# Designs tried in a protein design run: peptides against a protein of PDB entry 3T6J. Part 32

Target 1, 375 residues: chain A of PDB entry 3T6J
Amino acid sequence: PIVESYIGFIESYRDPFGSRGEFEGFVAVVNKAMSAKFERLVASAEQLLKELPWPPTFEKDKFLTPDFTSLDVLTFAGSGIPAGINIPNYDDLRQTEGFKNVSLGNVLAVAYATQREKLTFLEEDDKDLYILWKGPSFDVQVGLHELLGHGSGKLFVQDEKGAFNFDQETVINPETGEQIQSWYRSGETWDSKFSTIASSYEECRAESVGLYLCLHPQVLEIFGFEGADAEDVIYVNWLNMVRAGLLALEFYTPEAFNWRQAHMQARFVILRVLLEAGEGLVTITPTTGSDGRPDARVRLDRSKIRSVGKPALERFLRRLQVLKSTGDVAGGRALYEGYATVTDAPPECFLTLRDTVLLRKESRKLIVQPNTRLE
Target 2, 372 residues: chain A of PDB entry 3T6J as posed
Amino acid sequence: PIVESYIGFIESYRDPFGSRGEFEGFVAVVNKAMSAKFERLVASAEQLLKELPWPPTFEKDKFLTPDFTSLDVLTFAGSGIPAGINIPNYDDLRQTEGFKNVSLGNVLAVAYREKLTFLEEDDKDLYILWKGPSFDVQVGLHALLGHGSGKLFVQDEKGAFNFDQETVINPETGEQIQSWYRSGETWDSKFSTIASSYEECRAESVGLYLCLHPQVLEIFGFEGADAEDVIYVNWLNMVRAGLLALEFYTPEAFNWRQAHMQARFVILRVLLEAGEGLVTITPTTGSDGRPDARVRLDRSKIRSVGKPALERFLRRLQVLKSTGDVAGGRALYEGYATVTDAPPECFLTLRDTVLLRKESRKLIVQPNTRLE

## One batch from the design tools (peptide; aimed at target 1 I87 F138 Q141 H150)

Design b2_p15_4_s1 (made by RFdiffusion4, then SolubleMPNN; from b2_p15_4, 8 letters changed)
Fold by OpenDDE base, seed 3:
Structure b2_p15_4_s1 (fold): chain B 375 residues (1-375), chain A 15 residues (1-15)
Amino acid sequence: as target 1 above (375 residues)
Amino acid sequence: AFGSVPPYYPVVRAP
């Protein structure tokens, strides 16, 4: 078997300022069979990058073919086990040196088994479909999230010698119609500038890329889905995201006005974006459970994903990227914190919904690290 | 990285 590992200060999610890494390590075995789909995705990555909703001037100048491998994790030391990883976590290095993507396949496989009776916040008519396609949709989302989410976009930089990595005279900000007015100076990084919102903002961008690009027929084809199956995978992927946005409320602390998990905050932001789109795309309805206690249902109108959802996500995703590229912290913070704000304002009443989410909370699951053997 | 914290972190299964 092929063994992969890493160890060190990798992820900065536990740093309030998003800069200092948590000590982490894993040992995993390569799953060759599961890696094949991701290899096909890599082969199409350069073309798929062009489908992202920003000008080529905001994308990396040269595509560097990354590795993408599915791994079965044997041991993982850290505060949590991710389903996918993109490293290094430095945008400048990603642009100039390249990067590696991994999918922790046996972690994702857990998503394939869900007890229908314990599945919260979905319409009954969606539960079987959700159970059937959650796993496959996760494979698609993780692949896109890592490769084309974290692996996309350009930072505008002025180096220590005063040279720019973009043409100041010709590059136009697509949101303002003006020349570029801000950039990263020497010594400035994504994390140093965006600080408290950096991790969650980047996760939100990556998740949004996944939702946006999963609508592309070529993506579904790469993963082996066609016809009605492809449409079901798309639907379940979007449905899972809006459901996750509701579940995210567990990780908000009202008394401190803060989020305790970057990915869940990101998913809540996406939910807010899709709710703002209106037109019946997403509906959250408070209900009463069979136990007589508060419950809720999330509904996603499949017929409105492309007509309503995609345009809303496109605009939002473009804004995220433009603000990131230009190092516009003020604009980025205003945008992101606006969508990340949790109040009890109608019609959503998110603080009330949070009580429902907490009421329906599942018990914490144990992480059991396996052994393996050759037969 | 793609993931979420407990209770939504999955249990790692044996290969």
Scores: peptide ipSAE 0.050, ipTM 0.663, DockQ to the pose 0.237
OpenDDE base, seeds 1, 2, 4, 5: peptide ipSAE 0.035, 0.039, 0.051, 0.035; ipTM 0.664, 0.627, 0.647, 0.652; seeds 1, 4, 5 fail the geometry check

Design b2_p15_4_s2 (made by RFdiffusion4, then SolubleMPNN; from b2_p15_4, 8 letters changed)
Fold by OpenDDE base, seed 3:
Structure b2_p15_4_s2 (fold): chain B 375 residues (1-375), chain A 15 residues (1-15)
Amino acid sequence: as target 1 above (375 residues)
Amino acid sequence: MFGSVPPFYPVVRAP
């Protein structure tokens, strides 16, 4: 078998300032069969990048073909096990030197295992469909998230010699209609500038890319879905995201006004964006469970994903990228923290919903790391 | 990184 590993200070999720990496490491075996799907995605990546909702001037100047491999993890040392990885985490290196993507396939498999009776916050009519397509939709989401999420976008930089990696006279900010007024100076990085919101903001951007591009027929075809199956995969992917946004409330600490998990914060932000779109796209309804205690239901109108959801996500995703590219920390913080704010304001009453989420919380899963044998 | 498991979830080695 082909063995892959890494070790070192990799992810900064545990650093309050988003700068210092946690020491982690893994040993994994390549899953050749699953890797083939991601290879097809890589082959289409350059074209799919053009579908992202920002001008080419905000995208990488040159596409560098990355590796994308599905891995079965044998051991992982760290605070948490990811479903997918894109490294290195430095955007400047990603755009100049390239990057590598991995999907931890057996970690995803664990995430797929859900008993129908324990599946919370979904309509009964959606549960069977959700169970059926959660796995496939998650594969699509992870692939897009890593490859085209983390792997997309350009940072505007002025180097130590004063040279710009963009034309200051011709590049226009699509949000303002003006020339570029801010950029990264020498020594400034994404993490150093955006600090406390950097990790979650980037995860939100990557998740949004996944939702946005999963609507593209070519993406579904790459993963082997056509017709009604493709539409079901799309629906379940979006449904999973809005559900995750509700579940995310578990990881908010009201007393400290902070989030304890970057990805969950990101998912809540996306939920807020889609709720703001209105028109019946997403509805969260408080209910009473069979036990007589508070419950809730999330409903996503399938027919409004393209007409309402896509445009809302497009606008939001473009804003995320533009603010990231220009190093506009003030604008980025205002946007992101605005959507990440949790209050008990009607109609959603998110703090009240949080109590419901906590009440319905499942037992924390333990991940048992496997061994292998030769037969 | 796409993470489905929160940082505080323990990882246990198989016996």
Scores: peptide ipSAE 0.025, ipTM 0.610, DockQ to the pose 0.361
OpenDDE base, seeds 1, 2, 4, 5: peptide ipSAE 0.028, 0.021, 0.021, 0.020; ipTM 0.603, 0.587, 0.578, 0.588; seeds 1, 2, 4, 5 fail the geometry check

Design b2_p15_4_s3 (made by RFdiffusion4, then SolubleMPNN; from b2_p15_4, 8 letters changed)
Fold by OpenDDE base, seed 1:
Structure b2_p15_4_s3 (fold): chain B 375 residues (1-375), chain A 15 residues (1-15)
Amino acid sequence: as target 1 above (375 residues)
Amino acid sequence: MFGSVPPFYPVVKAP
């Protein structure tokens, strides 16, 4: 088998400032069959990047073809185990040197192992479909998230010599219709500039890319889904995201007005964006469980994903990218923190829903990483 | 990185 590993200061999610990496490492075996799907995704990446809702001037000048492999983890050392990884995490290096993507396939498999009776916050009619397609939809989402999420977008930079990596006279900000008025100066990075929101903001952008591009038939075809199956994968992917946005409330600390997990904060933000879109796209309804205690149901109208959801996500995702590219921290923070705010305001009453989420939460699970042998 | 929902923690199984 092909063995892959990494070790070092990798992820900064545990740093309150999002800058200092946690020491992390893994050993894994390549899953060749699943890797072939990701290789096809890589082969289409340059074209798919053009489908993202920002001008080419806000995309990387040169596409650097990355590696993308599916891995079965043998051992993982760190505070948590991800479903996918895009490295390095430095935008400058991603743009100049390239990057590598991995999907941790057996981690995803564990995440898929949800018992129907324990599946919270979904309508009964959605549960079987959700269970059936959760795995496949996650494969799609992880692939898009890592490769085209983290792997997309350009930072506008003025170097130490005063030169710009963009044409100041011709590049137009699609949100304002004006020339570019802000950029990264020499020594400024995404993480250093956006600081406390950098990690979650980037995860939100990557997750949004996944949702947005999973609507593209070519993406579903790459993963082997067509017709009704493709539509079900799309539906379950979006349904999973809005459900995750509700589940995210577990990771919010009201007393400190902070989030304890960057990805979950990102998913909550996406939920808020899709709720704001209105028109019955997403509905969260407080209910009473069979035990007589508080419960909730998340509903997603699949018929409105393309007509209502996609445009809302498009606008939001474009704004995320434009603010990121231009280094507009004030605008970026205002946008992101606005959607990340958790209140008890009607109609959602998110703080009340948080109590429901906590009441219904499952016990923390551990992933037992098995040994392997050659015969 | 794409995080799990909910996040999981790895445990290495002894040989």
Scores: peptide ipSAE 0.024, ipTM 0.592, DockQ to the pose 0.382
OpenDDE base, seeds 2, 3, 4, 5: peptide ipSAE 0.024, 0.026, 0.027, 0.023; ipTM 0.560, 0.602, 0.609, 0.593; seeds 2, 3, 4, 5 fail the geometry check

Design b2_p15_4_s4 (made by RFdiffusion4, then SolubleMPNN; from b2_p15_4, 7 letters changed)
Fold by OpenDDE base, seed 4:
Structure b2_p15_4_s4 (fold): chain B 375 residues (1-375), chain A 15 residues (1-15)
Amino acid sequence: as target 1 above (375 residues)
Amino acid sequence: AFGSVPPFYPVVRAP
């Protein structure tokens, strides 16, 4: 088997300032069969990057073909096991040297194993569909999240010699219609500038890219979905995200006004964006469970994903990228923290919903890593 | 990275 490994101070999720990496390492075996889908995605990446809602001037100047491999993890040392990884985490290196993506396929497979009776916050009619397509939709989302999420966008930089990596006279900010007014100076990084919001903000951007691009027929085709199946995968992917946004409340600490998990904060932000879009796209309804205690149901109107959801996400995602590219910390923080704020304001009453989420919380899942055998 | 809430089951995938 082909063995891959990495080790080092890699992920900064546990650093409140988003800068210090946690020591992490894995040993994994390449899953050739599952890697084939991601290879097709890589082959289309340059084209798909053009579908993202920002001008080419905000995208990498030169497309560097990344590696993307599905891995079955044998050993993972870290605080948590991800489903996907994009490395390196330095945006400057990503845009100048390239990057590598991995999907931890066996981790995803474990995530797919959901018992219907334990599936919370979904309508009964959606449960079967969700169970059926959760796995495939995750494959799509992870692939897009890593390759085209983390792997997309450009940072505007002025180097130590005063040279810019963009044309100051011709590049226009699509949000303002004006020339670029801010950038990263020598020694400044995404993490150093955006600090406390950097990790979650980037995850939100990557997740948003996944949702946005999964609507593209070519993406579904790459993953082998057509017709009604493709539409179901899209629906379940979006449904999973809005559900995750509700589940995210578990990871919010009201007393400290902080989030304990960057990805879940990101998913809550996306939920807020889609709720703000209105028009019945997303509805969260408090209910009473069979046990007589509080419950909730998330509804996503499939017919409004493209008409309402996509435009809302497009605008939001563009703003995320523009603010990231220009190093506009003030604007980025205002945008992101605005959506990340958890209050008990009507109609959502998120703090009350949090109580429901906590009440319906399942026991923490433990991942036991497998052994491998040569046949 | 895409983080998921880990499920309980050790998925032993045969190589």
Scores: peptide ipSAE 0.055, ipTM 0.645, DockQ to the pose 0.165
OpenDDE base, seeds 1, 2, 3, 5: peptide ipSAE 0.034, 0.026, 0.046, 0.031; ipTM 0.659, 0.579, 0.668, 0.634; seeds 1, 2, 3, 5 fail the geometry check

Design b2_p15_5 (made by RFdiffusion4)
Pose (drawn by RFdiffusion4):
Structure b2_p15_5 (pose): chain A 372 residues (1-112, 116-375), chain P 15 residues (1-15)
Amino acid sequence: as target 2 above (372 residues)
Amino acid sequence: AFGSYEFTHGELPNA
């Protein structure tokens, strides 16, 4: 459509429980030139789902070209203006017929060297160069194969299923599936507090995982003297964001105030656990004399160490999502999401520095439409 | 489930 639109109580992020949605609405025009560079990603999107760490039976049944667009926003009502979105928020529809992927083009043009904190003098160079371009990649993957992948196991009214039980097996355990989503049950209704952050974490992780693929970069025009940087800046940005996320964590209440930031911190911790000097947090000192930190990500060890930690992670997340296993999901997540002062990082002590170097986000003014 | 992507410092608010 020339004009793209949508509205309702949709994103569930701000419900302390995680079920009730927050009202919003938007009207934006579809840009053509930048969209083809996405519809391309849609065309070849079919194969990639099978590159995911879980078998094809643990994935959605068919596939689709649900849609991927680039929208110049006219009116976005509500609290915030996301860079990209995958909707509608009803999973059942995501599997049965389809969903949509939205990359808002003109919001970007808004959001783009001393404020590059927690990086090094190198790095921030590659950051300034490849952040913008890589942003499209991460978004595309986050939206398309982030939430586009995965399958829910639901018990229909009768004792039957939405799948064939005897032929499905859990790679982690080896047994046959003993858990699932029963009638009326949904992602938010079960995982609740964690559902948003958990699902987002999965999406971003698939983002990096498939951001390691030559083809996607060929779609975005990255290869050779190019294919490096953009991948690096992407991962580096992910680990840095994992650091900044401390600001949005409330230690007194042992509570996270956001899904994206928390998920990013989790991915950071998983990478730190992979060890092998791949990632480091250094309690440095800024030129101003105050405290500071430098995030060190060895790029040569990206494929040899980090990737395994990823596909093992995604495999577990997805496995627990399909069977709807809350116990394992939490124990696997809230354990990763835990914030403590234990070394050789001391995140409780780092958080202060993160708050000192903290940033306050900008404001986006919006135009109106007068009726003549 | 709803899916969205935010900037490094989070989703931008409205003026």

Design b2_p15_5_s1 (made by RFdiffusion4, then SolubleMPNN; from b2_p15_5, 6 letters changed)
Fold by OpenDDE base, seed 4:
Formats: structure tokens, C-alpha cells, sequence
Structure b2_p15_5_s1 (fold): chain B 375 residues (1-375), chain A 15 residues (1-15)
């Protein structure tokens, strides 16, 4: 078998300032069959990057073909086991040197094991579809999230010699219609500038890329889905995200007005964006469970994903990227924290919904790492 | 994409 490993101070999600890496490491075996799908995605990456909702001037100047591998984890040392990884976690290095992507396939497989009777917050009519397509949709999402999410976009930089990596005279900010007015100076990084929101903001961008690009027929084709199956995968991927946004409330601490998990905060933000789009795209309805206690249902109108959801996500994702590229911390913080705010304001009453989420919370599952043998 | 169970469990907490 092909064995891969990594070790070091890599992920900064546990640093409130998004800068200090947690020491982690893994040993994994390459899943050749699953890796083939991701290699096909890599082969299309340069073209798919052009489908993202920002001008080429906000994308990498030169595409550097990354590696993408599906891995079955044998051992993982850290505070948690990710579903996917994109490294290095330095945007400047990603632009100039390239990056590697991995999907932790057997971690995903564990996540796919959903019991219908325990599946919360979905309509009965959606449960079977969700169970059927959760795995495939998540494969798509992880692939897009890592490769084209974390692997996309350009930071505008002025180097130590005063040279810019963009043409100040011709590059236009698509949000303002003006020339670029801010950038990263020498020594400034994404994490150093955006600090407390950097991790969650970037995860939100990556998740949004996944939702946005999964609508592209070529993406679904790469993963082997066509026709009705492709549409179902799209629907379940979006449904999973909006459901995740509700589930995310578990990770909000009202007393401290803070989030305890970057990815879940990101998913809540996406839910807020899609709720704001209106037009019946997303509906969260408080209900009463069979036990007579509070419950809720999330509904996504699949017929409105492209007509309502995509444009809303496009605008939001473009704003995320533009603010990131230009190093506009004030604008980025205002945008992101605005959507990340949790109140009990009608109609959503998110704090009340949080009580429901907590009431329906499942016990934390433990992943037991497997043994392997040579045959 | 951190999270042992996608969007539900096993996710890394923020410090």
C-alpha cells in the first residue's frame, strides 16, 4: 500500500487569533479508487476556477496543479479528525508553490452512517433521499471545498521592494467599481490580518465554493452523477448545508457571544445568507416531536436552488473573496460577523431554535481508529 | 473540512 503521513503545527482552528497551529499528525493509506475521482477533479480544476464568481485578476496568476488523494486513516493524533485537508495553510505559498489536498475517506464513511430514526430536523420525505445521497454529496463537497475552496483566490500583495503582484491601474474591485485600495503588505498574512475571524471566514468561503460549484454539470459528471442522480446529489448537498447551519447553534455560546467551532459558524453564516435570499428557498419551522417536546424542520425548495440560492451565494461568495484579496479587514469583519450574529429576533428566533437543537442533540460519537494487516 | 462526522460530531472546538 501507499502510505502517507504528515506531522507538525498545522491547523490553527483552536487559536482564537487563527495563528498558532496545533500539533497534529496522521498515518494513512491511499485509497486508489477514490483518489481517481479527485484526480479527475484536479484535471478540471483550472477550468472550474474560472467558474468562480470573481474576475481572473482575483484568481491565481498561474495555475499550479496540486495533488489530491483520498486517504484511509490508520492513526490520527490531534484534537479532532478532519474530513479533508488542504496544506500548506499559507495563501501566499498556495499561490506561488502550490498545495496538496486530501480527503480522509474512512472518516467520511463513518459520517455517512446515519440512522433514519435519529435523523433530526428533516422532513420525512427528505430523509430517505438524504440518507441515500449524503455520502456522495459529501464527497463532492469535500473535493470542492479543499481543491477549489481553499485552493482558490489571490491575495493582493506589495512585496518588500514595493512591487505589486497586480496591476494597480487596471484591476478593478468588482464590488466598488474602483481601483484596488488595499492589499497585504510585506509580512502580513491572511491570519495576521483577519485574526479572530480568519479560520471561520475561510471555511465559509470554502463551503460556499462547494455549494456554488456543485451546481456545475461537469463537477457532477466527474463524480459519476448524471441526470436525476446529479440533481439529487445537488439537492442533498444544499440540504445538508442548511441543516448544518441549524445544527451549528449547538456550538454557539450565548453567554459569551462566541462560536466554539469555525466550520459550524461558517455553516450558520451560509444558512443566514440563504434565508436572507427569501422567496421560500429555505424554511425552518418549529414543530412538536412525537415525544411532545420541541422539534424543528428544515425545508429547502429544490426548484429555487438555481434561481434564488445560486445568485445569493454568488454575491456573497464574491464579497468574501474580494474582501479577502484586498485585505479589507473592516469590510470583511462587518460582513461576516453580521451573518454570524445569533439573536432571538423573529422570524427565525435562533436562540429559541438553539434550545431545540440542544434538546435533540445526539451524544458525541467517538471514532475508534482501526488496525490494518498485510495480506 | 474538519469534522469527524461531517456537520454534527467530532469537530474541532475553537479555543
Amino acid sequence: as target 1 above (375 residues)
Amino acid sequence: AFGSFSFENGVLPLA
Scores: peptide ipSAE 0.035, ipTM 0.725, DockQ to the pose 0.226
OpenDDE base, seeds 1, 2, 3, 5: peptide ipSAE 0.038, 0.030, 0.060, 0.037; ipTM 0.741, 0.720, 0.759, 0.729; seeds 1, 2, 3, 5 fail the geometry check

Design b2_p15_5_s2 (made by RFdiffusion4, then SolubleMPNN; from b2_p15_5, 6 letters changed)
Fold by OpenDDE base, seed 4:
Structure b2_p15_5_s2 (fold): chain B 375 residues (1-375), chain A 15 residues (1-15)
Amino acid sequence: as target 1 above (375 residues)
Amino acid sequence: AFGSVAFENGILPLA
């Protein structure tokens, strides 16, 4: 078997400023069968990158073919076990030296285990589809999130010698219509500039890439889905995201006005973007459970994903990338924190919904180290 | 503060 491992100060999610890495490590075995789908995704990556909603000038100058493998994790030492990984986290290295992607397949498999009677916040009509396609849709999302999310985009940089990695005279900011007015100077990084929002912002960008690109038929084909199955995978992927946005409220601390989990904050932001799009795309309805206590239902209108959802996400995702590329911290913070704000304002009344989410909270899932042997 | 993370919540870019 092929064994992979990593160890070191890698993830900075526990640092409020997004700069200091937590010491972690894993040991895993390569799953060749599951890696095949991701290899096909890699083979299409250069083309799919062009489908992202920013000009080529905001994408990496040269495509660097990354590795992508599915791993069955034996041991993971850290504060949280991820479903997917993209390393290194340094954007400058990603665009000049390349990167590696991994999907922790057996972690995903655990996530697939869903009991219908315990599935919260979904309409009854959606539960069976959700259970059926949650796993496959999440495979798609993880692949896109890592490879084309974290693996996409360019930082505009002026090096120590004063040279730019972009043409100042010809590159236009698609949001302003003007020339580029800000960039990263020598020694500046994504984390150093965006600081407290860097981790969650990047996760939001990556998740948004997943939702956006999963609409592309080629992506679904790569993962082996066609026709009605492909549409169901798309629907469940989007449904999972909007549901996750509601679940995210568990990780908000009203008293401190802060988020305790970067990915969940990102998912809440996406929910807010899709709610803002309006037109009945997403509906959250407070209800009463069979126990007589508060409950809620999330509804996603499948017919409006492409007509309403995609354009809204396109605009938002482009803004995220442009602000990231140009190092516009003020603009980026204003945008992201605006969507990340949790209040009790109508119509959503998110703080009230949070109480419902907490009321319906399930016990924390425990992942235990597996045993394996050669057979 | 960084809170407990559910396993399904972790899709991490590595730095």
Scores: peptide ipSAE 0.038, ipTM 0.734, DockQ to the pose 0.137; fails the geometry check
OpenDDE base, seeds 1, 2, 3, 5: peptide ipSAE 0.032, 0.029, 0.036, 0.029; ipTM 0.731, 0.751, 0.729, 0.734; seeds 1, 2, 3, 5 fail the geometry check

Design b2_p15_5_s3 (made by RFdiffusion4, then SolubleMPNN; from b2_p15_5, 5 letters changed)
Fold by OpenDDE base, seed 3:
Structure b2_p15_5_s3 (fold): chain B 375 residues (1-375), chain A 15 residues (1-15)
Amino acid sequence: as target 1 above (375 residues)
Amino acid sequence: AFGSFEFENGVLPLA
């Protein structure tokens, strides 16, 4: 078998300032069969990057072909096990040296196991479809999130010698129509500038890339989905995201006005963006469960994903990238914290919904470290 | 990192 491993101070999610890495490590075995889909995605990555909603001047100057591998994890040491990884976590190195992507296939397989009777916040008509396509939709989302989410975009930098990695005279900010007015100076990084919102903001950008690009027929074809199956995978991927945005409320602490989980905060932000789009795209309805206690239902109108959802996500995703590229912390914080704010304002009443989410909370699943053998 | 397992379990907490 082919063995993959890493160890060190890798992820900064546990640092309130997003800078200090948590000590983490894993040992895994390559799943050759599952890696083939991701290899096809890599082969299309350069073209798919052009489909992202920002000018080429805000994208990396040169495409560097990354490695992408599906892994079955034997041992993982850390505060949590991700479903996918993109490393290194330094934007400058990603742009100049390249990066590696992995999908933790057996972690995803555990996440796919959902009992219908325990599936919360979905309409009955969506439950069977959700169960059927949750796994495949996750494979698509992980691949896009890592490769084209974390693996996309350019930071505008002025180096220690005063040289810029962009043409100040010709590059235009697509949001303002003006020349670039801010950038990263020598010694400034994504994490150092955006600090408390850096991790969650980047996860939100990566998740948004996944939702946006999963609408592209070529992406679904790469993963082996065509026709009605492709449309169902798209629907379930978007449905899963809006449901996750509701579930995310568990990880908000009202008394401290803070989030305890970066990815969940990101998913809540996306839910807010899609709710803001209106036109009946997303609806959250408080209900009464069979037990007589509060419940809720999330509805996504499939017919409005492309007409309403895609344009809303496009605008939002472009703003995220432009603010990231230019190092505009004030603008980025205003945008992101605005969508990440949790209040009890109507019509959504998110704090009330949080009580419902907590009421419907299930026991945490445990991942048991496996053994393997040669036969 | 993508945390699909987080949808139901929550991983990599900030606190």
Scores: peptide ipSAE 0.104, ipTM 0.743, DockQ to the pose 0.273
OpenDDE base, seeds 1, 2, 4, 5: peptide ipSAE 0.038, 0.066, 0.086, 0.048; ipTM 0.722, 0.724, 0.735, 0.727; seeds 1, 2, 4, 5 fail the geometry check

Design b2_p15_5_s4 (made by RFdiffusion4, then SolubleMPNN; from b2_p15_5, 8 letters changed)
Fold by OpenDDE base, seed 3:
Structure b2_p15_5_s4 (fold): chain B 375 residues (1-375), chain A 15 residues (1-15)
Amino acid sequence: as target 1 above (375 residues)
Amino acid sequence: MFGTFDFENGTLPLA
């Protein structure tokens, strides 16, 4: 078997300032069969990057072909096990030196195992479809999230010699119609500038890339889905995201006005964006469970994903990227914290919904570190 | 990182 590992200060999710890495490490074995799908995605990555909703001037000048492998984790030491990884976490290095992507296949498999009777917040008519396509849709989302999410976009930089990596005279900010007015100076990084929101903001951007690009027929074809199956995978991927946005409320602490999980905060933000789009795209309805206690249902109108959802996500995703590229912390914080705010304002009453989410919370799951043998 | 399982909360976010 092919063995992969890493160890060191990698992820900064536990740092309040998003700068200092947590010490972590893993040992894993390559899953060759699943890796082949991601290799096909890599082969199309350069073309798919052009489908992202920002000008080429905001994208990397040169695509550096990364590795992408599916891994079965034998041991992972850290505060949490990811479903996917894109490293290094430094955007400047990703732009100049390249990057590597991995999916943790057996971690994803745990996420796929859901009992129908325990599946919360979905309409009954969606449950069987959700169970059937959750796994495949998640594979698509992880691939896009890592490769084309974290692997996309350019930071505008002025180096220590005063040189810019962009043409100040010709590059136009698509949101303002003006020349670029801000950038990263020497010694400034994504994490150092955006600090407390950096991790969650970047996860939100990557998740949004996944949802946006999964609508592209070529992506579904790469993963082996066509016709009705492709449409079902798209639907379940979007449905999973809006459901996750509701579940995310578990990780919000009202008393401290803070989020305890960067990815869940990101998913809540996406839910808010799609709710704001209106037109019946997403509906969250408080209900009463069979036990007589509060419950809720999320509904996604499949027929409005492309007509309503895609344009809303496109605008939002473009704004995320433009603010990231230009190092506009004030604008980025205003945008992101605006969508990340949790109140009990109608019609959603998110704090009340949080109580429902907590009430319906499943028992804590345990991850058992596996062993392996040759037979 | 995508879909981190949080050991403190025992939650895989998209499960």
Scores: peptide ipSAE 0.027, ipTM 0.716, DockQ to the pose 0.193
OpenDDE base, seeds 1, 2, 4, 5: peptide ipSAE 0.027, 0.022, 0.026, 0.026; ipTM 0.718, 0.683, 0.714, 0.716; seeds 1, 2, 4, 5 fail the geometry check

